# Ledger of designs, part 58: peptides against a protein of PDB entry 5HOI

Target 1, 351 residues: chain A of PDB entry 5HOI
Amino acid sequence: FRYMPFSPAGTPFGFTDRRYLTMNEVGYVSTVKNSEQYSITVSFFDVGRFREYHFEDLFGYDLCFLNEKGTLFGQSKTGQIQYRPHDSIHSNWTKIIPLQAGERITSVAATPVRVIVGTSLGYFRSFNQFGVPFAVEKTSPIVALTAQNYRVFSVHYSQFHGLSYSLSELGTSSKRYYKRECPLPMSLPNINSDMKKDANLDYYNFNPMGIKSLFFSSYGDPCIFGSDNTLLLLSKWRSPEESKWLPILDSNMEIWKMSGGKETTDIHVWPLALAYDTLNCILVKGKHIWPEFPLPLPSEMEIRMPVFVKSKLLEENKAILNKKNEIGADTEAEEGEEDKEIQIPVSMAAE

## One batch from the design tools (peptide; aimed at target 1 M258 K262 M301 E341)

Design b1_p22_3_s1 (made by RFdiffusion4, then SolubleMPNN; from b1_p22_3, 11 letters changed)
Fold by OpenDDE base, seed 5:
Structure b1_p22_3_s1 (fold): chain B 351 residues (1-351), chain A 22 residues (1-22)
Amino acid sequence: as target 1 above (351 residues)
Amino acid sequence: SSKIKETREEIKKIVEEREKEE
């Protein structure tokens, strides 16, 4: 295992000179190799709200986090970080994070009020939006971070204990934990099954945890999307005894349903955000499980608990087809797919 | 939503294009 720089929905270079550093509901950040330099572009889905901008990167930023107010960049080896507001009113700032020998920045996150840096040695560093430090805490090794407002969702890795997570709130004077290094029930990438395709090996080398993205929902619940293409949501995190991870979407199953039960091994979901009951995502066609260039427009999928077995749905669909053939009714049955998919009540997220 | 319907139509189109190439 090697600690790699993680950014939400970041993509590898593969065989190209370009990749996405990060993407979410706000937009996408791309980088292009130009000899010994990089050109970074910050693009937005709402072109009326934000102006696209670019700059030359002399540091080789390999970490990124995008929010509605700015973009945080980081260099995993040197400890360089830069915050760039999207507006011209606020100035850019740069800082060097002190790193020990062999330490790497593994993840960065930024909100309009907080900047967070996590390292391979488990140093958790917090700052305000202006780069003023609050605290340094020693945790288990950090492999991923996301943040919303004052809340931070951190993923930790131990070679002995596997994945854990923390959920914390960064007040002005103190850090509160809602969850502290609790077991994370996410499957790690299976090297033996998934590595049969060169593209999967390239992705594993880029992201050995298989965490495609992590974010907070619109209701403020921690979400994680793993290599199994399942969206997990942490429900009832305010109540320590009631808190549970919910598998709210099997994206491979949902693509299969949306196709009408056809083969869909060439179609992949790339997660951006969860807004209410809809996953905002990029649909990826082809050999690679990650989006290439140009970026397709974002798609939406409704969240559904994976309560159905594909075999049963295929049997039911065959039974319906056989009944239609027996009745000879060219009834334009409205495809009211009465798929009694238990809609996760939107209310389960807010508690 | 209208966008969920569009996503279904896009997936169906991708599958239909593949089935024409085979």
Scores: peptide ipSAE 0.508, ipTM 0.931, DockQ to the pose 0.644
OpenDDE base, seeds 1, 2, 3, 4: peptide ipSAE 0.501, 0.504, 0.504, 0.508; ipTM 0.928, 0.928, 0.929, 0.930; seeds 1, 2, 3 fail the geometry check

Design b1_p22_3_s2 (made by RFdiffusion4, then SolubleMPNN; from b1_p22_3, 15 letters changed)
Fold by OpenDDE base, seed 5:
Structure b1_p22_3_s2 (fold): chain B 351 residues (1-351), chain A 22 residues (1-22)
Amino acid sequence: as target 1 above (351 residues)
Amino acid sequence: SERIKQTREEIKQIVEEEEKKE
């Protein structure tokens, strides 16, 4: 196993000179190789709210986190970080994170009030939005970070214990844990089955944990989207005994339903954010599981608990078709697919 | 939502374009 730099919904270069450093509901950050330099572009989905900007990157930033107020960049090997506000009122700042021999920055996160740096040795470093340090904590090795306001969702990896997670709040004077290095019930990429396609091998070499993205929902619940294309939500995280991971969307099952029950291998969901009961995502066409250039417009999918067994739905649909054929009714039965999609009650979020 | 309907139509169109290439 090698610790790789992780950014939410970041893509590999593959055989190209360009990739996405990160993307979410706010926008997307791209980088292009220009000889020994990189050109970074920060683009936004709401072009009326934000203006696209670009700059030359002499450091080769391989870590990125985008929020509504600015973009955090990091270089995994050198320990350099840069925060760039979207508004010109606030100045850019740079900092060097001290790294030990062989240590790497593995993930960075930024909110309007906090900057977080996680490392391959498990150093958790917290700063304010101006780069003033609060604390350094030693944890298990950090592989991914996201943050919303004062809350941080961290994913940890141990060779002996696998994946764990922490949920913490970074107050002004202290760090509070809601969850501390608890087991994360996410499947790791299966090297033997999934690596038969060159595209999957390239992605695994870029992201060996298979975490496509992690974010907080609009209700403030931690979400993670793994290599199995299942969206997991941490429900009831305020109640230690009631806290559970919910598989709120199987995106492969949802694509299968939305296609009218057709098997497809060339459509992939790339997660951006969860807003209420709707996953904001990119629909990826073709063999690569990640979006290429140009980036398509974001699509929306409704979250649904994967309660249905595909075989039962196919049997029910066959039974409906057989009944229609017996009745001879060419009635345009409205596609009221009584997909008894068990709507996850909105009330399961953020207790 | 209207965007969820658009996503359904987009998925249907992609699948129909794949079936026309085989």
Scores: peptide ipSAE 0.341, ipTM 0.879, DockQ to the pose 0.620
OpenDDE base, seeds 1, 2, 3, 4: peptide ipSAE 0.336, 0.341, 0.339, 0.340; ipTM 0.875, 0.877, 0.874, 0.876; seed 3 fails the geometry check

Design b1_p22_3_s3 (made by RFdiffusion4, then SolubleMPNN; from b1_p22_3, 13 letters changed)
Fold by OpenDDE base, seed 4:
Structure b1_p22_3_s3 (fold): chain B 351 residues (1-351), chain A 22 residues (1-22)
Amino acid sequence: as target 1 above (351 residues)
Amino acid sequence: SEKIEQTRKEIAELVEEREKEE
C-alpha cells in the first residue's frame, strides 16, 4: 500500500494536464501542468463575494484545502505548505514541514483559525492561521483531514486495523478528543469488481481509500463520502456511547429515484458540502466518476435524515433562537457552551 | 427547494441525452 496525497473532492489528472486540487461549497481549486511548472487557479461559486485568482506553482502542490478566508497548499514529498488568504490584507506565508525519510504529507486542512497537517507516519501538526505551531502529536497514519472552526475530523489507516477516525477540538491551550482512533465503518474500494473499467483503476491509483470527500455539515457533524457513494454522517459525537454513523444518502439510489427509475449508471454524484438537509454536489456524466472541465454548476440533493435528526435540529435551532432573544436583556449570561446532549428517543432506532 | 427541482431536471436531461445516444 502507498499513501497518496488526499484533498477533499480532489480529482486525478487522468489523461489530461489539468485537475481539481480540491472543491467544496466555497469554490474549487484547479491546477494545470505547464511544462515543469503548474498554474493554480482558485475559483469561487459566489463570484460576488470573492474574486478568482491564479498564481504560478513552482513546487507542484498536490494537496489543497479551501475555506472562506484562504487556501492552504501542500507538497506531499517536500513538506512545503503555503497559505494564501483570499483577502489581500493578510500576507501569504510558506513553511517547510520536517519529514522523515519516506514520510509524506497525506492531507492538509485549514479553517480561519487553524491549519492542520497530517502525515503518512501519523504526525499530526497544528498551527494557527498565521502558521504559528501549536503542537505535534503522533497518531496512527493519517490519510484524510478536514476541519471546521476549531474541530478536526481525521481519518487514519493501519494495514492491521483498517480505517479509523478521530474527532478533536484544537482549543487555545489543549487538544480535546471527542473520538480517538475509533473504527470507521466505511467500505474500501473493491479492487476486483470495480477495476474492470480503466477509469476506476486511475481513480484508485489516485485515491486508494476511495474517500471522495470529507467535510463538516453546517451543523458541525463530520461527514464522509466513500467509494460506495453513500454519505455517512457522525451523529451524537458529543456522547461517546451514543455516537453512530448514519447513512444519510445513498447517492446512486437518489439519482435513480430522481430520474424516475431509469438507468443512471453513468451519472455520478461528486460531493461538495452538506448544508442543513441538502447535499451540495456536482453531477458527473460520463466514463469518469469525477468532474472534468469546465466544472458544472453545483446541484442539490435532499438527504434522508432520520426523522429524529430533523426534530433535534429544529429543537436546537429553537433553543439558539430563544437564547438570542433572551440576550436582549442586560444580564451577563456567561456563554456556557451547554453541550446539551439532545437525547434521541429509543423507539425509532428500529425503523 | 427550487434547487432540488433543478437537480431533478438536470438528471432528467442527462438521462434523455443518453437515451438519444443509444
Scores: peptide ipSAE 0.376, ipTM 0.894, DockQ to the pose 0.464
OpenDDE base, seeds 1, 2, 3, 5: peptide ipSAE 0.373, 0.373, 0.372, 0.375; ipTM 0.891, 0.892, 0.892, 0.892

Design b1_p22_3_s4 (made by RFdiffusion4, then SolubleMPNN; from b1_p22_3, 12 letters changed)
Fold by OpenDDE base, seed 5:
Formats: C-alpha cells, structure tokens, sequence
Structure b1_p22_3_s4 (fold): chain B 351 residues (1-351), chain A 22 residues (1-22)
C-alpha cells in the first residue's frame, strides 16, 4: 500500500501527457506535461462568470482543489502549496508545508475562508484564505479532504482499522468535531476482481482507495463516491446518535434504468457535485472509467433519496418564519437556529 | 428536470452508437 496524492475527481495520465488534476461543479483543472515542465489550465463550466486561465508549473503540482474564488495547488513530495484567486484583485500566495522524512501531502482543500492540508502521517494543518496558519493537529493518516465554508470532511486510513472519517468546523478560535474518526462504511477496491482490466490497474495505482470524489451537497451534507460507483450521503450528522450513511444513488443501476435496461458496462458516471436532488456528473464512454479529453458537458442524474422533501420543508420553515416576523413576534431568532437540521418526517423519508 | 431528460437522451445515443458498430 502507498499513500497517493488525492484530489476530488482527479484523473491519471494513463498513456497520455495530460490529465485532470481536479473537477467539480465550478470547473476543471487540467495539466499537460511539456518535457520537464507542466502547463496548467483552469477552465470553468460557466464561461460567462469566470475567465479561463493558464500558467506554467515548474513544481509539478499533483494536488488541486477548485472553488468559486480560487484554486489551491499542492506538491505532495516537496510540501509546496499555492493559492491562485480567479480574480486579479487578490494576489497569489505560496507556502512550504514542513514535511518529515517520507511524509507526503495526501490531500488539500480550500474554501473562500479556509485552506486545509492533510498528510500521510495524519498532520491536519489549517490556514485562512491568505495562508495564515491556525493550528496543527495530529490525526490518523489523511487520504482525502473536502471543505465547504468552515466545515471539513476528512477521510482517514489505517492499515489496522481501515477507513474512517471526520466532520469538523474550523471556527476562528477553535475546531469543533461533529464526527471524529468514525468508521466509514465504504468498500475498498477489490484488487482480485477488478484488476483483470489494465485500465482498472492504472486507476488503482493512481488512487488505491478508489475514492473518485468527495464533496458537500448543496445542503451541506458530506458526500463520497467510491469504486463501487455508489454515492453515499451522511445524514443527520448534527445528531451524533442518529447519523447514518445513506446510499442515495447506485450510478450503474441508474445508467441501466435510463438506457431502458440495455447493456451499459461501457458507460460510467464520473461525479462532480450534488445539487439538491441531482448528481452533477460526467458521462464517460469507453474502456477507462475516467473522462478523457475533451471533457464532455456535465450531465444530471436524479438521486433516490427524497431530498425534495428537505427543500420543501426548508421553504415551509422559511415561510413560517416570515409569517412570524410579519405578525410582529420579536422572537429573537437565536443565530444558532439556521444551523438546525430539518427533521424529515419518517413517513416522507420512506417514500 | 430538463437536464435529466437530456441525460436520458445522451445515454440512449451512446447505446445506439455501440449497437450500430456491432
């Protein structure tokens, strides 16, 4: 087993000189190998909102995280990280993360307010958006990170304990845990069954955990998409005893249904994001389970969980709050009420 | 959504393109 650099929806080079460093709902970052250098391009799906840009990479960045405000790059071996805002108003910054002998940066994440670095020795390093450090924490070895606003979803791996996850909030003064190194019920890639195809071996060597991507949903729920092509969502994470992983989409089964029950073994889902009740993804046709060049347009798949109930309950609760405000009841809405998890009635969660 | 319908049409097209090559 080897700790490899992980980026959300990143692809291997394979037999080519180019790969995707990362992709999500905002866009995609590609790198092309030019002799001893790399050319990086940051592309966007909304071409009206953002301008594509490129630069020469002399460091060989192998880690990337894209958000709506900028792109974080990392070099797993040297510990170099760079943040590049998409706008020209904010300056780029570079930092070297101190690494021990044999330590690697395994994952990086960035939000408009936080930068997170995870390592193969389990060092969790937090920064603000300007690269000012907050803290260093020792955890189990980190294999993947994602973040939304102040929240961080981390995946850990131990040879003795397998996969675990943490969900934390990075305030200004303290880190709060909602979940701390809890078991992650995700299957690892099966080396013996899946390795019969050279394309699967190349992907396994690139990503031995089989985590194609991880992200937060539009509702702020942690999501993970593994080698089994099942989208898992962490439900009720605010309630420690009620929290559970929900298999909200079997993408292979969904492609099969959408085809009218035809053979679809050559069609693969590549996950980007979960927006409401729809998985944003790339449909991949061919021998490789990952997208090649050029990147197809994003497609949408409906999830099986009635998340539509959560949106309706949110709208109903907002409408009830607005009606209470019109009636002049100065109920001091404690700032903590917006973060209450809306309880979906059991009857509507079973439909 | 309109995009879910488009995804179904895309999958159907991808399957038909295979069936025409066999």
Amino acid sequence: as target 1 above (351 residues)
Amino acid sequence: SSKIKETREEIAKLVEEREKKE
Scores: peptide ipSAE 0.341, ipTM 0.879, DockQ to the pose 0.462
OpenDDE base, seeds 1, 2, 3, 4: peptide ipSAE 0.336, 0.341, 0.339, 0.340; ipTM 0.876, 0.880, 0.878, 0.880

Design b1_p22_4 (made by RFdiffusion4)
Pose (drawn by RFdiffusion4):
Structure b1_p22_4 (pose): chain A 322 residues (1-190, 198-318, 341-351), chain P 22 residues (1-22)
Amino acid sequence: FRYMPFSPAGTPFGFTDRRYLTMNEVGYVSTVKNSEQYSITVSFFDVGRFREYHFEDLFGYDLCFLNEKGTLFGQSKTGQIQYRPHDSIHSNWTKIIPLQAGERITSVAATPVRVIVGTSLGYFRSFNQFGVPFAVEKTSPIVALTAQNYRVFSVHYSQFHGLSYSLSELGTSSKRYYKRECPLPMSLPNDANLDYYNFNPMGIKSLFFSSYGDPCIFGSDNTLLLLSKWRSPEESKWLPILDSNMEIWKMSGGKETTDIHVWPLALAYDTLNCILVKGKHIWPEFPLPLPSEMEIRMPVFVKSKLLEENKEIQIPVSMAAE
Amino acid sequence: SEEEEERLFQMVKETLEKRKEE
């Protein structure tokens, strides 16, 4: 099996010279093939706070993670990473991650206080926001990483367990695991979207902590999974809290559509900030549309019963209250 | 067909904007 470079909400090139590296509630990072180099553009949705800028990529970064304080870039092959703070007060720093034979950097993540690099051999290299290393750790092969403040949500893969996840906190003292390689019941992919599933074999469209600090993941099944009771290991449950396909179906008047798709950015309490994509492909294009907000709904709605009540989709009060 | 798809897409956008304003 070949591990692919993962970034949250990243898009493939397809038949174009540009794609999105990473995408969330803060903004979007795109890259354009420029003859022999690349042109990286860092954009923001709150235009008032941060200024959109661009720079020339002489290395071919294919890994990226965006937070409110800076942008982290990475190269899956050479192992070079660069952290660019949004403000000009703080300097950019660059490090090169040691990579063994065939070892690739599969995912990167950054917070205002931590920088995380994961490799295909299971190396977990952590730094502060300035590049000072804390510890190098060997774990299962990492395929996806996201972090919030001091906590890290890592998704692992092997030939035995399949997909597993670890939830840990990088404290000032030492590293503490909340959950260590527990089952991750995310639906795996089972065509016009072939380009995407070569770029992202797992179908993990994005994963992120919620605004209130709960781990979330958005697989190819277009269902938002939230980790409940992660503080008590014996009570951990993955809860499906939004069937985005059902919502588009309800908002479209019960019509089956093949051109409307959801691209996850982040979860804010009960609202999924996303990009509504119209077209044959399931990933967003250029220019990027304005973010949309989709309220989370428990998957308790049956299409056949909703069609009877309407004879937008009107929902029976008895069912809506449930 | 293309006009019907566009119509459905506008419905989705308008529904989401209506819920956001609530």

Design b1_p22_4_s1 (made by RFdiffusion4, then SolubleMPNN; from b1_p22_4, 15 letters changed)
Fold by OpenDDE base, seed 5:
Structure b1_p22_4_s1 (fold): chain B 351 residues (1-351), chain A 22 residues (1-22)
Amino acid sequence: as target 1 above (351 residues)
Amino acid sequence: DEKENEELYNKVLNALKERAAK
């Protein structure tokens, strides 16, 4: 295992000179490599509210977090971070995070009121939006961060304990934990099954944890989207004993349903955010599980608890077809068994 | 293959649009 820089919904370069540093409901940040320099563009989905901007990156920022007020950049190896407000009223600021030998910044997060830096040694550093430090805490190694307002969702990795998570609130004077290094019931990428396709090897080399994104829902619940393409939501986190992870969407199952029951490896969900009961996402076409350039328009996918078993739906459809054949509808459609579109009941497509 | 994948992508994309419009 190697600690890699993580940003929410960030993409690898692959065979290209460009990638997305991060994307969410606000917009997307792209970087283009030009010799020894990078050109960064911060783009927005709401073009009426925000103006796209670009700048030259001489540092090679490999970490990014976008919010409604600004963009945080980080360089995992050097420890440099930069915050760029979207408005011209507030000044950009740069800071060097002190790193030990071999330490990396693994994730950064920013809200309008907080900046958070997590490292491969488990240093959790908090700042205000102006880069004034609050505290340094030693945790288990941090692999991912997201934040909303004063709340921080952190994912930790230990070779001995696997994945854990913390949920904390960064007040002005103190950090409160709602959850502290609790087990995270997320499946890690299966190297032997998922890496058999060269297209996925580049992604898992870029993101060894397979965490496509993590965010807070519109209700302020922690969400994580792993390599299994399942959206997990942390429910009841205010009640420590009642808190549980809910698999609120199997995106592979939803694609399978919408396809008419066709197995495909060329359609993927790329998560952006959870707004109410809809996953805002990019529907990706192609062999790569991540969006390429240009970025498609976002799609909304309704959340649905995975209550359907694929094998049972196939058996039920086969039984319906057999009953139709017994009722004496003419036998002329020798359409091959493989191309029969599975009729999913409209009720199951509306629930 | 590529054409079928495109048709399938468009089918899924249209199904998403039709749900979001209800």
Scores: peptide ipSAE 0.565, ipTM 0.939, DockQ to the pose 0.783
OpenDDE base, seeds 1, 2, 3, 4: peptide ipSAE 0.565, 0.562, 0.562, 0.565; ipTM 0.939, 0.938, 0.938, 0.939

Design b1_p22_4_s2 (made by RFdiffusion4, then SolubleMPNN; from b1_p22_4, 9 letters changed)
Fold by OpenDDE base, seed 4:
Parts: C-alpha cells; sequence; structure tokens
Structure b1_p22_4_s2 (fold): chain B 351 residues (1-351), chain A 22 residues (1-22)
C-alpha cells in the first residue's frame, strides 16, 4: 500500500494532461500539464460572487482544498503549501512543511480560520488562515481531511486496524475531540471485483481508499462518500455514546430508480457537498466514475433522510424557542444554542 | 449503444431537475 495525496472530489489525469485537483459547492480547481509546469485554474459555480483566476504552478501541486475565502494547495513530496485568497485584499502565503524521509502530505484542508495538514506518518499540523502554526500532533496515518469553521474531520488508515476517523474542534487555545480514531464503517475498494475495468484500476491507483469525497453538511455533520457510492453522515457526534453513521443516500439505487430500473455502468454520481436535504453532485456520463472536461453543471439529488428532515426539526426547535420567548420566561437564551445537537424525540429515533 | 446511454443519462438528469423543482 502507498499513501496517495487526497483532495475532496479530486480526479486522476487518466490518459489526459488535465484533472480536477478538488471540487465542492464553491467551485472546482483544475490543473493542466504544460511540459515541466502546470497551469492551475480556480473556477466557481457562483460566477457573480467570485472571479475565476489562474496561475502557473512550478511545484506540481497535487493537493488542494477550496473554500469561500481561498484555495489551499500542497505538494505531497516536497511539503510545500500555498494559500491563495480569492480576494486581492489578503496576500498569498507559502510555507514548507517539514517532512521526514518517506513522509508525504496526504491531505490538506482550509477554512476561513484554519489550515490543516495531514501526513502519512500521522502528523496533524494546524495553522490559522495566515499560516501561523498552532500545534503539531501525532495521530495514526492521515489519509483524508476536511474542515468547516473550527471543526476537522480526519480519516486515518492503519494496516492493522483499517480505517478510522476523528472529529475535532480547533479552538483558539485548545483542540477538543468529539471523536478520536474511532472505527470508520466504510468499505474499501474491492480490487478483485471492481478492477475488471481499466478505468477502475486507474482510479484505484489514484485513490486506493476509494474516498470520492468527504465534507461537512450545511448542518455541520461529517459526511463521507466511498467507493460503494453510499453517502454516510455522522449523526449525534456531540454525544459519543449515541453517535452513529447513517447511510443517507445510496446513489446507485437512486440512479437505478431514475433510470426506470435499468442497470447502467456509465452513469455515476460525483459528490460535491450536502446542502440541507440534497446532495450537490455532478452526474457523470461515461466509463470513468469521475467527471471529465468540461465539467457538467451540478445536480441536486434528494437524500432520503430517515423521516427526520433536519430542516423541519430546526424549524420546530426555532418555533419552540420563539414560543418560550413569548411566554416571558427569563431563560437566558445563551447565544451558543445554534450549535446544539438537534434532539430527535425518542419516539421518532426508533424508526 | 452510446445513444441508449445518452438517452438514459438525459432521463436521469431530467428526473433530478423535476425533483428539484417540486
Amino acid sequence: as target 1 above (351 residues)
Amino acid sequence: SEEEEEKLYNKVLESLKKKAEE
């Protein structure tokens, strides 16, 4: 096994000189090989909010993370990282991550407030958005990272223990763990069954974990989309004993239904983000499970959450809070309540 | 055939659009 650089929804080159370094709800980052150099383009879905930009990459960035404020790039072998704000107000910065012999950066993540670097030796490095370091922690080998605000979802791999995950919050003064190296119930790619198609072998060589993407939902829940094309959501992660992975979408089953029950091998879901009750995704046509060029327009695939639409629960909780405020109970509504876990009524958690 | 795959892709894409409008 070799640790490969992972970026959310990144694509291989295949037989082409171009690939997507990353894509999500904000946009997509592409790279093109130009002899010994690369040309990187950062494109956005909301063309009114953001201006597309490009630059020449002399380093061969193979890691990328896009957010609403900027793009983080990384070079897995050299340890170089670059943060590029989308605006011209903030300056670009570059840093070299010190790597041991044979150590690779395996994943990078960036939020408007944090930069995270994970390595094949399990070094977890945290920075602010200006590249000021907070801490270095040694964990199990990191294979994937995503982050939202101060929260980090990390996937780890051990040859002895398989896949695990951590969920942490990178406050100003301390790191809090909600989950620390807990088992991740995700199936690894099956080399024997899936590798009969050359296209699947190319993808496996690019991403041997089969993690197409990982992200936080709009509600701040960790999500992962594996090689089985199932979207897993971590529910009740604030309650360590109640936390569970929910299979909230089987994308193969949804394609099968929408096709009218036809088996197809040439339609694929490529995950971008989970926004409320919809998976933002690219519907891919062809033999490759990943989008080619040009990128198709994103599609929304409705998730069948088990009966609890989180939106309805949030509306009900807001309505309950508003009613309590109307009744003149001087219950100090601590402003921190927006980040409370939606308590699903016990009667409804059994369905 | 490539034409059948295209028709199937378009059918799935139209189904996704209809659900997003409901």
Scores: peptide ipSAE 0.495, ipTM 0.923, DockQ to the pose 0.435
OpenDDE base, seeds 1, 2, 3, 5: peptide ipSAE 0.492, 0.492, 0.492, 0.493; ipTM 0.922, 0.922, 0.922, 0.923

Design b1_p22_4_s3 (made by RFdiffusion4, then SolubleMPNN; from b1_p22_4, 12 letters changed)
Fold by OpenDDE base, seed 4:
Structure b1_p22_4_s3 (fold): chain B 351 residues (1-351), chain A 22 residues (1-22)
Amino acid sequence: as target 1 above (351 residues)
Amino acid sequence: DEEEEEELYEKVLESLRRRAAA
């Protein structure tokens, strides 16, 4: 296993010279290879609130985190990080994170008040928005980070224990844990089934954990979207005994419903954020599970607990068709067999 | 077929737009 740099909703280069470093509800950060350099563009969905900007990257930033106040960049191998405020009021700052031999920055996160750096050796480094350090903590190897306000959601990986997570609050004086290295019930990518398509192998090499994105909901609940295309939300995390992961959306099932029950391999949900009861996402067309260029407009997908089994819906639809055929046996209309769209019950379509 | 994939994509996209407007 090799630790790879993770950024929320980051995309691979694939066969191109360009990729998204990160994207969320605020916007998207792209990088283009220009010989030995990179050109980075920070773009926003709210063009009235923010102005797009670009700069030349001489360092080859492979880590990024975007928030409403600025963008954090990181270079996984060198340990360089840069914070760039979106406004001109605050200055950019750069820092070198000390790395041991073979250590990599695996993830970075930034809020308007905190900067967090996680490494392949499990060093958790916290800073304020000006790059002033608070603490260094040793944890299990960090593979992903996100943050909202003072809260940090970290995903850890052990070769022996698999995936775990922590939820912490970075106050002014101390770090509080709500969860510390608890088991994360997320499925890892299945190399044997999922990697039959070359497109999936490229993504696996970029992101071996299959974590498409990691964010906090608008209510401040940790969310993770894995390779199984299921959105997991950590419910009741303030009550350790009551805390549970909820599968609040099966995006493959939702695509299947919206398609009229057609199986497709060329429509994908790319997660951005959870706003209230809607997943803000990019609906991706094509063989690649990640968005290409130009970025499509975001879509909203309502969260729905995956209560329905596809087999049961198919059986119920067959039963409805059989009943219609029994009732309709008197009208010999030879309407052809092929395009019988699965009528999804209106209650499942209008919720 | 690339046309069938496009129609299916637009159908899903329209379904998302209809839900967000409801």
Scores: peptide ipSAE 0.461, ipTM 0.914, DockQ to the pose 0.785
OpenDDE base, seeds 1, 2, 3, 5: peptide ipSAE 0.459, 0.457, 0.455, 0.460; ipTM 0.914, 0.913, 0.913, 0.914

Design b1_p22_4_s4 (made by RFdiffusion4, then SolubleMPNN; from b1_p22_4, 11 letters changed)
Fold by OpenDDE base, seed 1:
Structure b1_p22_4_s4 (fold): chain B 351 residues (1-351), chain A 22 residues (1-22)
Amino acid sequence: as target 1 above (351 residues)
Amino acid sequence: SAAEEEALYNKVLESLAKRKLA
């Protein structure tokens, strides 16, 4: 097995000189080969909120993470990382991550408050948004990372244990684990069945884990989209004993229904983000399972989970809290109560 | 055929667009 650089929803070059380094709900980052150089463009879906920008890449960045405040770049072999704010107020910074012989950066993530670097030897490195280091931890080999605020979702691979995941919070003084190297019930790509299509071989050489993307939902739940085109959501992660992966969307089955029950080989879902009850995605036409250029407009695909029950219960709980505050009850709003997992009434969990 | 695949892709896009408006 070879560890490859992973970025959320990143695409291979294939037979082209261009690819997407990453894409999500904020936008997409593309790179174009120009002789020995690369030209990187950071594009946004909300053109009113953000301005597209480009720069020349002399390092050959093969890792990328886009958020609402900036873009993190990484070079898997050299250990160079660069953070570029979208605004002109904050300065770009560059750092070299020390790598051992044969070690690679396998994934990077960035939030407005944290930068995370994961490696093929399982070094987990955390920084603030200015590149000041907090800690270095040794874990199982990291194959993918995503982050939201202080929370990090990491995917690990071991030859002995297969895929595992961790969910952690990066405070100022310590790392808290909600989940630590727990089994990840995601199917790996079947090389023998899936490789019968040459178009899949290029993708699996680029991404041998078949993880198309991973992200946090709008509710802060870890999500992963594998080679089986099923969206998995980690439910009840605050309750270690109750935590489970939920298959909230089979995108192949949804395409099959929308097609009118026709077998389709040339329509694919490419995941961007989960916003409330909808998967933001690119509907891809063609033999390649990944989007080409130009990027199609994002589509929204409704998920089947009663996440709508969670949104309603959040609104109802907020309305109850607001009513309690209006009634002049000196309930010290412990900032910790808003982050309590909504207990779905047993009656609604059976619908 | 390529025309049938295009018609199928457009049908799926239209179905997704209708769900966003409902």
Scores: peptide ipSAE 0.379, ipTM 0.879, DockQ to the pose 0.452
OpenDDE base, seeds 2, 3, 4, 5: peptide ipSAE 0.374, 0.378, 0.378, 0.377; ipTM 0.877, 0.878, 0.878, 0.875

